# Ledger of designs, part 2: peptides against a protein of PDB entry 1BH9

Target 1, 89 residues: chain A of PDB entry 1BH9
Amino acid sequence: FSEEQLNRYEMYRRSAFPKAAIKRLIQSITGTSVSQNVVIAMSGISKVFVGEVVEEALDVCEKWGEMPPLQPKHMREAVRRLKSKGQIP

## One batch from the design tools (peptide)

Design b1_p8_2_s2 (made by RFdiffusion4, then SolubleMPNN; from b1_p8_2, 4 letters changed)
Fold by OpenDDE base, seed 5:
Structure b1_p8_2_s2 (fold): chain B 89 residues (1-89), chain A 8 residues (1-8)
Amino acid sequence: as target 1 above (89 residues)
Amino acid sequence: YRVVYGLE
């Protein structure tokens, strides 16, 4: 890692969804209470998912010959591409 | 995984 890469990794590593928010969201869908482990697992999966979308957006940005930071248009295109590839519903 | 590994 370069220092910049390490910093980005650390920011990613330390990022997390609030447990209460995730719990409420899941429960709003399931209609029943969920365990702490489910919240943790879903939080982790969600974090990975966001990472995958951002990674695709970086690819979009690069393919369009543009420079960071990512813009909403990159994120929207990323989602479209991931859907077309069957990677997200 | 570019986000994780800081690859652009």
Scores: peptide ipSAE 0.085, ipTM 0.715, DockQ to the pose 0.247
Fold by OpenDDE base, seed 1:
Structure b1_p8_2_s2 (fold): chain B 89 residues (1-89), chain A 8 residues (1-8)
Amino acid sequence: as target 1 above (89 residues)
Amino acid sequence: YRVVYGLE
């Protein structure tokens, strides 16, 4: 990694979904309150999930012989591939 | 994560 790449990685690592927003979202779906630990877990899982989709999209972009930045078509294809692989519902 | 490389 270049220092710039490492810095971007660190910024990614520090990024997170706002707890309050995640809490409200979960509660809007479940219809009941959720614990802080559930919010933390779901926040983490969501971040990883987004990362996995983006990673797949980067693979798509590369396999199509294209260069970043990612486009919506890469994201759509990534989701399709992840579904076909059984990695997402 | 390759995300670092794709989100410049």
Scores: peptide ipSAE 0.078, ipTM 0.712, DockQ to the pose 0.689
Fold by OpenDDE base, seed 3:
Structure b1_p8_2_s2 (fold): chain B 89 residues (1-89), chain A 8 residues (1-8)
Amino acid sequence: as target 1 above (89 residues)
Amino acid sequence: YRVVYGLE
């Protein structure tokens, strides 16, 4: 792909949720402490999930003949489509 | 590109 696409991919690949924040969030839900491995796994899954939603939203935006930046309507439609396709719960 | 596929 293009240099611009490569740059976006590299930025995404290097991005990460703060471990401490993820740990606190999980613990607020579960009511118990979680291991570092769980935090790492959940961080990775969350990153992939966000990426999939954003990619779908960009596709929606393009299909609607609209220009970035993404708007809430694109995100909502993306989630609906992903759910319809069985890609997310 | 597909970001998720690139993670492979």
Scores: peptide ipSAE 0.047, ipTM 0.631, DockQ to the pose 0.137
Fold by OpenDDE base, seed 2:
Structure b1_p8_2_s2 (fold): chain B 89 residues (1-89), chain A 8 residues (1-8)
Amino acid sequence: as target 1 above (89 residues)
Amino acid sequence: YRVVYGLE
């Protein structure tokens, strides 16, 4: 990586959903308290999921011959394609 | 990952 690439990677790696928000969301679904480890795991999985959707949306944007930034239509199409591929329910 | 590398 160049220094610039490394910096971008570090920003991505360090980004995360707020733990309190994730905890509250999970508890709203489960109806009971969840451990810190569950919050950490779900936060990580959610981050990866968002990344996968964005990657698919970038492919959509490129295939449509369009340029960034991504638009809602790219995100919607990405989700449709991921569902079609069986990558998300 | 393009997300990681700056959406290139």
Scores: peptide ipSAE 0.055, ipTM 0.693, DockQ to the pose 0.398

Design b1_p8_2_s3 (made by RFdiffusion4, then SolubleMPNN; from b1_p8_2, 6 letters changed)
Fold by OpenDDE base, seed 3:
Structure b1_p8_2_s3 (fold): chain B 89 residues (1-89), chain A 8 residues (1-8)
Amino acid sequence: as target 1 above (89 residues)
Amino acid sequence: VRVVAALE
C-alpha cells in the first residue's frame, strides 16, 4: 500500500454525492418520492460502483505501461473487463 | 475498493 494509494483512498473515502442531487435523480427515474434511507443506500452503492470502475481503469492503465491521468480508453477497457468478468451488467 | 479486497 503506497502513500499515493493511501492518499487516493482518503480522497475517495471523504468524497460524497450531494444527497439532494441523488434524490432528484432517483425521483426522475422512479416517478415517485424516495426516502432518506434509499438515497443513502443508492449513494453508497453508486460510490462503490464508481470506485470499482476507476480501480479497474487504473489497473488497465498500469498493464498498458501508461501513467495517470486516466483517459477515456482506460475507462472503456475497464468497463469491458468488468462486464466480461460478470462484475457489472 | 482495493482496500475492501485487502481486508478480506
Scores: peptide ipSAE 0.042, ipTM 0.625, DockQ to the pose 0.115
Fold by OpenDDE base, seed 4:
Structure b1_p8_2_s3 (fold): chain B 89 residues (1-89), chain A 8 residues (1-8)
Amino acid sequence: as target 1 above (89 residues)
Amino acid sequence: VRVVAALE
C-alpha cells in the first residue's frame, strides 16, 4: 500500500454521515420516527457500502491500466460488477 | 477495505 492509499483510508475511516441527516432520510422513507441505534446502524452500513463501491472502482481502474483519481466510468463499472456478483441489489 | 487486508 502506498502512503497515499493509507491517507485515503484514514480520511474514509474518520468520515461520518451527519446523524440528523440520516435520521431525516430514513424518516422520509419509513414515515415514522427511528431510534438512535437505527441511525447508527444505517450510518455504519452506508459507510461500508460506499467503501466497497470505491474499492471495486479502484480495482476497475487498476484492471484498465489506469491511475487515480477515480472517474465516473470506474464508478459505473464498479456498480455493474458488484450487481453482477450479487454484492449489491 | 484494502488497508484492512494488509494488516492481517
Scores: peptide ipSAE 0.043, ipTM 0.626, DockQ to the pose 0.125
Fold by OpenDDE base, seed 1:
Structure b1_p8_2_s3 (fold): chain B 89 residues (1-89), chain A 8 residues (1-8)
Amino acid sequence: as target 1 above (89 residues)
Amino acid sequence: VRVVAALE
């Protein structure tokens, strides 16, 4: 890892979804109240999922011989690739 | 996730 990659990872690691927003989002989908543990678990899974999509998008960017910042085209291609690999529905 | 696999 470069120092820059480590710094980006530290920023990602420290990032968190607002618990109240996640709780409200889940409740809007499920129609029922959810526990704090469900909010924590779903927030963690969602953060990992975002990380996986961004990592695949970086791999797309590199494979296309392009440099950061990531563009919407990289993100769309990443999602397509992850779907084709059966890694996302 | 390369990020998670690098922490194990």
Scores: peptide ipSAE 0.035, ipTM 0.617, DockQ to the pose 0.121
Fold by OpenDDE base, seed 2:
Structure b1_p8_2_s3 (fold): chain B 89 residues (1-89), chain A 8 residues (1-8)
Amino acid sequence: as target 1 above (89 residues)
Amino acid sequence: VRVVAALE
């Protein structure tokens, strides 16, 4: 990887959903208080999920002979493909 | 790696 690619990857690795926002979101769905470990786990899973959707959208963009930035059409097609593969509900 | 290129 170039130094620039490494720096981008480190920024992505360090990125996280705000714990308080995730906690509030889960609590709004469950109606009960959740542990910090549940917030961490759900934040991690959500980050991986977003990553997988974006990777599939980049594959869609490439397969269509298009260049970044990703457009809403790539994201919609990515979600459709992931659903068709049984990777998301 | 490709995820990062789409977020920047």
Scores: peptide ipSAE 0.048, ipTM 0.696, DockQ to the pose 0.666

Design b1_p8_2_s4 (made by RFdiffusion4, then SolubleMPNN; from b1_p8_2, 5 letters changed)
Fold by OpenDDE base, seed 5:
Structure b1_p8_2_s4 (fold): chain B 89 residues (1-89), chain A 8 residues (1-8)
Amino acid sequence: as target 1 above (89 residues)
Amino acid sequence: VRVVEGLE
């Protein structure tokens, strides 16, 4: 890994969704209380999902012959590609 | 990717 890749991985590793915010978000959708385990699971899945989208966006940036930082156009194209591949709904 | 709680 390049130093930049290592730094990105470290930032990703250290990132976490605030449990209270995730709980409130889920409850706003479900209309009922959710367990701590559901909050944990959804937080983890969400982190993985964000990671996958960012990795695809980095691939898009590279394929377009562009350099970081990622721009909204890379993120939009990443989501489009992941959908077309059936990797996200 | 290992989703492990407590990676803070």
Scores: peptide ipSAE 0.046, ipTM 0.694, DockQ to the pose 0.065
Fold by OpenDDE base, seed 2:
Structure b1_p8_2_s4 (fold): chain B 89 residues (1-89), chain A 8 residues (1-8)
Amino acid sequence: as target 1 above (89 residues)
Amino acid sequence: VRVVEGLE
């Protein structure tokens, strides 16, 4: 990792979805109360998913010969590629 | 990736 990549990874590692917001979101979809463990699990899965999309978008940006910051076009292309690879539905 | 809360 470059120093910049390491710094981004550290920021990502330290980031977290607010538990209360995730809980409310899940409950708005399910119509029922959810356990703390469900909130933790869903938050973790969501963080991994966001990480994978961002990494794919960085790869797209590099492959297009462009530099950060990531633009909406990189994110859209990343999602398309991940779908094409069967990594996301 | 830190997936589980409480992993040091």
Scores: peptide ipSAE 0.047, ipTM 0.687, DockQ to the pose 0.057
Fold by OpenDDE base, seed 4:
Structure b1_p8_2_s4 (fold): chain B 89 residues (1-89), chain A 8 residues (1-8)
Amino acid sequence: as target 1 above (89 residues)
Amino acid sequence: VRVVEGLE
């Protein structure tokens, strides 16, 4: 990692989805109140999921002989690949 | 996780 890449990774590590927003989103889907632990778990899973999709999209970009920034086509192909591997539903 | 340029 360059210093800049390390700094970006540290920002990713320290970032989190806003608990209140996640809580509201889950409640809008379930129609019932959710516990703080459910919000924490779902926030963590969501962060990991975003990271995994981005990593797969970077692999797609590289495989196509293209350079960042990532484009919507890379993200779509990443999701397709992750589904085909059984890594996401 | 590899972070792409422009992502924090």
Scores: peptide ipSAE 0.045, ipTM 0.709, DockQ to the pose 0.414
Fold by OpenDDE base, seed 3:
Structure b1_p8_2_s4 (fold): chain B 89 residues (1-89), chain A 8 residues (1-8)
Amino acid sequence: as target 1 above (89 residues)
Amino acid sequence: VRVVEGLE
């Protein structure tokens, strides 16, 4: 791994959604209280989802011959590609 | 990508 790739991986690994914020968000949608395990699962799935979108957006940026930081156009194209591939709903 | 609680 390049130092840059390692640093990105470490930042990603250490990143987390605040449990209280996720709990409140889910409860605002469901109208009922949720267990800690549901919060954990949803936080994990959300982190993976964000990671996949960002990685696809970095690939888009590179394929367009552009440099970071990622722009809204890269994120929109990434989501479009992932949907077209059936990788996200 | 692996998501495991407690490895943050």
Scores: peptide ipSAE 0.043, ipTM 0.691, DockQ to the pose 0.066

## One batch from the design tools (peptide)

Design b1_p9_1 (made by RFdiffusion4)
Fold by OpenDDE base, seed 5:
Structure b1_p9_1 (fold): chain B 89 residues (1-89), chain A 9 residues (1-9)
Amino acid sequence: as target 1 above (89 residues)
Amino acid sequence: SHSVFSHTF
């Protein structure tokens, strides 16, 4: 790992979704109040999920012979591919 | 191959 790669990873590791927003979203789906631990867990899972989708989208972009930045079409194709591979629900 | 960390963060 280069120092630059390490710094990028640290930025990713330190990033997080706002707890209040995640809590509201979950509660809008479940219809009931959720615990703080559930919010923490879902926030972390969501971050990992976004990372996986973005990585797949970058691969799609490259395979299509296109250059960054990513576009919505890359993200949609990434999700489709990940679902087909059974990597996401 | 691209990396999510290289392009996103």
Scores: peptide ipSAE 0.044, ipTM 0.693, DockQ to the pose 0.223
Fold by OpenDDE base, seed 1:
Structure b1_p9_1 (fold): chain B 89 residues (1-89), chain A 9 residues (1-9)
Amino acid sequence: as target 1 above (89 residues)
Amino acid sequence: SHSVFSHTF
């Protein structure tokens, strides 16, 4: 792994959605209060989702012979590919 | 290919 890859992974690993924001979002949808464990679980799932999309986008960028930072076109193609693979709805 | 979401959804 390159230093850039390691740094990117480390930034991803340390990143997190604000619990309050996730809680508010869930409660806006459910119409009721949610437990801390639900917030933690949903935060984790959301992080994994973002990670998978970004990883696919980075792969797209590389395969197109382009260099980061990611552009909207990479994200759009990533979503298309993940859908075709059945990895996201 | 594998994905967490292929098992969750």
Scores: peptide ipSAE 0.037, ipTM 0.625, DockQ to the pose 0.086
Fold by OpenDDE base, seed 4:
Structure b1_p9_1 (fold): chain B 89 residues (1-89), chain A 9 residues (1-9)
Amino acid sequence: as target 1 above (89 residues)
Amino acid sequence: SHSVFSHTF
């Protein structure tokens, strides 16, 4: 990493979904309470997933000859491509 | 291709 890339990575690393919101969301799906560790694990998986989608969306944006910031259309196309590649379920 | 760490944050 360049220093700038490292700084951006740190920004990403420090970014987090609100724990309470994630907990409530999981519980709404499971119908039962979940532990803090489950919330942490699911939050981490979700963050990685979002990162992968954003990575693909940046590729889409570039291939379409467009510039950031990303728009919903880039995200939708990214998901489509990742599904087609079998990289996301 | 682009990195999320170079363009997103």
Scores: peptide ipSAE 0.045, ipTM 0.697, DockQ to the pose 0.220
Fold by OpenDDE base, seed 2:
Structure b1_p9_1 (fold): chain B 89 residues (1-89), chain A 9 residues (1-9)
Amino acid sequence: as target 1 above (89 residues)
Amino acid sequence: SHSVFSHTF
């Protein structure tokens, strides 16, 4: 575990989706209002999902012999790999 | 490894 990894983790841990934006997005799909707890839960799930995709993308970047920052091609390949592993639909 | 969650466990 490197200092760089620790810094990335701290930035990730401290980041959050704006509650108002998440609430509006959910309501645009459901057509009805949602509770604060639903917004919190969906925000958390979404954050975990993004983290998992980014982690896979970092692995892709390393396997391709490339260095950060991540590029769209790494993200696309990460999603493809996670789908093939059955980790995401 | 570039795992961000390695130290979480």
Scores: peptide ipSAE 0.036, ipTM 0.655, DockQ to the pose 0.259

Design b1_p9_1_s1 (made by RFdiffusion4, then SolubleMPNN; from b1_p9_1, 7 letters changed)
Fold by OpenDDE base, seed 2:
Structure b1_p9_1_s1 (fold): chain B 89 residues (1-89), chain A 9 residues (1-9)
Amino acid sequence: as target 1 above (89 residues)
Amino acid sequence: MYTVPRRTV
């Protein structure tokens, strides 16, 4: 585990969706109030999901012989691949 | 416990 790897991991760990934004989004869909635990759970699941899409997009970028930063084409191809694998609906 | 991104570690 290099210092650079540790720094990337710490940045990932500290990243989060704003609780208030997630709460408002869920409430706009459900029409009901949601608990703090539901907001925490949905924020965590959403972060994992974004992480999985980004990881697949990095795999796409590498397979195409390209370097970061990720471009919209990598993200679109990542979503296509994840769908084809049944990993996302 | 967070799922660690494969390329982050």
Scores: peptide ipSAE 0.085, ipTM 0.688, DockQ to the pose 0.154
Fold by OpenDDE base, seed 5:
Structure b1_p9_1_s1 (fold): chain B 89 residues (1-89), chain A 9 residues (1-9)
Amino acid sequence: as target 1 above (89 residues)
Amino acid sequence: MYTVPRRTV
């Protein structure tokens, strides 16, 4: 990694969803209280999922001969491709 | 096992 890539990776690595927001979101869907471990697990899975979508969007951007920053069109195409591959619901 | 992101934004 370049120093810039390392810095972006460290920011990504240290980023976390607010536990209270994730807890409330899960509870709004399940109708029941969830444990702290479920919030931690779901926060981790959600972070990885966002990462996978962003990586596919970067691959889309590159395949289209475009450069970052990512645009909404790259994100929409990334989601479409991931769905077609069965990698996301 | 989740992998490290291949790219950073």
Scores: peptide ipSAE 0.061, ipTM 0.674, DockQ to the pose 0.123
Fold by OpenDDE base, seed 1:
Structure b1_p9_1_s1 (fold): chain B 89 residues (1-89), chain A 9 residues (1-9)
Amino acid sequence: as target 1 above (89 residues)
Amino acid sequence: MYTVPRRTV
């Protein structure tokens, strides 16, 4: 890993969805209270999902002959591709 | 446990 890659990895590792925000979001959808374990699990899954979208967006960026940072156009195309592949709803 | 996508690094 380059120092830049290590820094990106550290930023990703330290990033987390605020538990309270995720709890409120789930409760707004379900209409019921959720356990801390559900919040933890959903936060983890959501982080993985964001990672998968970013990974596809990096592929889009590379395929278009562009360099980071990722732009909204890469993210939109990534989501479109993942949907077309049935990898996300 | 953090699964880091290979390309985010």
Scores: peptide ipSAE 0.068, ipTM 0.691, DockQ to the pose 0.153
Fold by OpenDDE base, seed 3:
Structure b1_p9_1_s1 (fold): chain B 89 residues (1-89), chain A 9 residues (1-9)
Amino acid sequence: as target 1 above (89 residues)
Amino acid sequence: MYTVPRRTV
């Protein structure tokens, strides 16, 4: 791995949703208090989900012959494709 | 354990 590749991997690994924000969001939907383990699990799932959407959007960008940064059009097309594949509800 | 994105490395 190059130093740049290692740095990208470290940034990805260290990236996380704020626990308090995820907790409040879940509680606003469920109307009940949630455990710390539920917050951790949902934070992890949300991170994976965002990663999958961003990767699909990068594939869209490449297929359109465009360069980063990602634009709202790439994200919309990515979500459409993931839905059509049954990968997201 | 997080799934590593294919474009991370």
Scores: peptide ipSAE 0.071, ipTM 0.678, DockQ to the pose 0.150

Design b1_p9_1_s2 (made by RFdiffusion4, then SolubleMPNN; from b1_p9_1, 6 letters changed)
Fold by OpenDDE base, seed 4:
Structure b1_p9_1_s2 (fold): chain B 89 residues (1-89), chain A 9 residues (1-9)
Amino acid sequence: as target 1 above (89 residues)
Amino acid sequence: RYTVFKRTV
């Protein structure tokens, strides 16, 4: 890593979804209360998922000969590609 | 140092 890459990675690594928001979202789907460990696990998985989608979207943007910022079309194509590769459901 | 990503997001 360059220093800049390391700094970006550390900021990403330290970022987190608000626990209360994740808890409420899960409970809206399950209809029951969930444990703190489930909230932590789902928050971590969600962060990784977002990172993978954004990385693929940046690759899509580049392959289309376009420059950031990312647009909804890049995100939609990224999800399509990740699904076709079996990397996301 | 490892990352699961090819690029830093």
Scores: peptide ipSAE 0.045, ipTM 0.674, DockQ to the pose 0.152
Fold by OpenDDE base, seed 5:
Structure b1_p9_1_s2 (fold): chain B 89 residues (1-89), chain A 9 residues (1-9)
Amino acid sequence: as target 1 above (89 residues)
Amino acid sequence: RYTVFKRTV
């Protein structure tokens, strides 16, 4: 990786969802309390999922012959493609 | 595995 790529990775690594919000969201679905470890695990999986959507959007951007930054149209097309491939609900 | 950076990990 270049220095720029490492810096971008570090920013991604340090980014996080608000724990309280994730906890409340999970509990709204499960109807019961969840442990801190469940919140951490689900937050991590969610972060990976967001990354996979962004990756697909970067592929869309590239395939359309466009350059970053990503735009909403790339994100929408990415979600469509991932659904079509059965990779997301 | 690919990441948001489109690089194999």
Scores: peptide ipSAE 0.209, ipTM 0.787, DockQ to the pose 0.215
Fold by OpenDDE base, seed 3:
Structure b1_p9_1_s2 (fold): chain B 89 residues (1-89), chain A 9 residues (1-9)
Amino acid sequence: as target 1 above (89 residues)
Amino acid sequence: RYTVFKRTV
């Protein structure tokens, strides 16, 4: 890794959703209290999901011959593609 | 250039 790549990796690794926000969101859907382990698991899955959407959007940007930063149109197309692939509902 | 996710454009 270059220093820049290492720094980005460290920032990504350290990045996390606020536990309280995730807990409240899940509870708003389930109607019951959830364990800390459920919050951790859902937070991890959500982080991976965001990564997959961003990766798809980067592919879209590249395929369209455009340059960063990602724009809303790339994200919309990414979601469309992921749905068509059956990767998201 | 590569990100932690994938290569950048």
Scores: peptide ipSAE 0.206, ipTM 0.799, DockQ to the pose 0.181
Fold by OpenDDE base, seed 1:
Structure b1_p9_1_s2 (fold): chain B 89 residues (1-89), chain A 9 residues (1-9)
Amino acid sequence: as target 1 above (89 residues)
Amino acid sequence: RYTVFKRTV
């Protein structure tokens, strides 16, 4: 990895959703309190999901012969493709 | 396939 790639990886790895927000969101669905471990697990899954969408968008950008940064059109197409592949609802 | 925004095989 280049230094830039390593820095990007570290930034991604350290990124996190606010625990309180995730907790409230889950509890709004479950109707009851959830443990810290559930919040951590769901936060991790959500982070991976966002990463997968971004990765698909990068693929779209490349296939269209365009260069980063990603634009809304890449994100929209990525979501469409992931849905068509059955990878997201 | 991308991993951490880096394309691999």
Scores: peptide ipSAE 0.230, ipTM 0.789, DockQ to the pose 0.146

Design b1_p9_1_s3 (made by RFdiffusion4, then SolubleMPNN; from b1_p9_1, 7 letters changed)
Fold by OpenDDE base, seed 2:
Structure b1_p9_1_s3 (fold): chain B 89 residues (1-89), chain A 9 residues (1-9)
Amino acid sequence: as target 1 above (89 residues)
Amino acid sequence: RYTVYKRTV
């Protein structure tokens, strides 16, 4: 890919969810305390998940003959397609 | 799987 694409990839690679926010969210759902390693793991999984949804949405956008930026309709369709493929619940 | 060579976020 181009230098610009590489730069965007580097930004994605370096991005991370705030640990405190993830910890609070998990504990809000589970009702119990979670370890730092669980927070790190969940943050990583969430990042990958977001990336996969966005990638699918970009494919949807392209298939519909449209150009970025992504719109809510692309994201909703991406989720539907990923569910139909059995890649997300 | 997310593939950077296919599409970059």
Scores: peptide ipSAE 0.036, ipTM 0.637, DockQ to the pose 0.161
Fold by OpenDDE base, seed 1:
Structure b1_p9_1_s3 (fold): chain B 89 residues (1-89), chain A 9 residues (1-9)
Amino acid sequence: as target 1 above (89 residues)
Amino acid sequence: RYTVYKRTV
């Protein structure tokens, strides 16, 4: 890793969804209160999911011979590919 | 994996 790459990695590792927001979102769907552990788990899964979509989009961008930053077209294609692979519903 | 760490976004 270059210093810049390491910094990006650390920023990603430290990033998190606000617990209160995730809790409210889950509760709006379930209709009941959820535990802290559920909020933590769902926050983590959501973070990983976003990361996987972004990584796929970067691969799309590269395969199309384009350079970052990512554009909406890369994100749309990434989602399509991930669905095709059965990696997302 | 970890593509976002290796590329400029």
Scores: peptide ipSAE 0.036, ipTM 0.627, DockQ to the pose 0.165
Fold by OpenDDE base, seed 4:
Structure b1_p9_1_s3 (fold): chain B 89 residues (1-89), chain A 9 residues (1-9)
Amino acid sequence: as target 1 above (89 residues)
Amino acid sequence: RYTVYKRTV
């Protein structure tokens, strides 16, 4: 890592979705209360998912001969590619 | 890199 990359990674690593918000979101779908462990797990999965999509989007951006910041078109293409690779539903 | 074949955000 460059120092900048390390700093960005540290910010990402330390970031987290608010537990209450995740809990409410899950419960809005399930219609029932969920355990703390489910909230933690879902929060972690979501964080990893976002990271992977962003990394793919950066690859898309580069392959298209463009530079950051990422745009919606990069994110959409990233999701498409990840689906095509069977990496996401 | 932390992830194999992937760039750090």
Scores: peptide ipSAE 0.034, ipTM 0.621, DockQ to the pose 0.164
Fold by OpenDDE base, seed 5:
Structure b1_p9_1_s3 (fold): chain B 89 residues (1-89), chain A 9 residues (1-9)
Amino acid sequence: as target 1 above (89 residues)
Amino acid sequence: RYTVYKRTV
């Protein structure tokens, strides 16, 4: 990583979904209360998921001969490719 | 499952 890349990675690493928001979202789907550990686990999984989509989108952007910032078209294509690879549902 | 960044924006 360049210094800039490392700095941006650290921003990602240190970022976190608000626990209350994640809890509410899960409970809206399950219809039941969830433990703190479930919220933590799901928050982590969600963060990894976002990271994987962004990395795939960066790959798409590069393959299309384009430069950041990422655009909606890159994100849509990334999701399509990840689904095709069976990496996301 | 782990995410390994190859580059960042």
Scores: peptide ipSAE 0.037, ipTM 0.628, DockQ to the pose 0.120; fails the geometry check

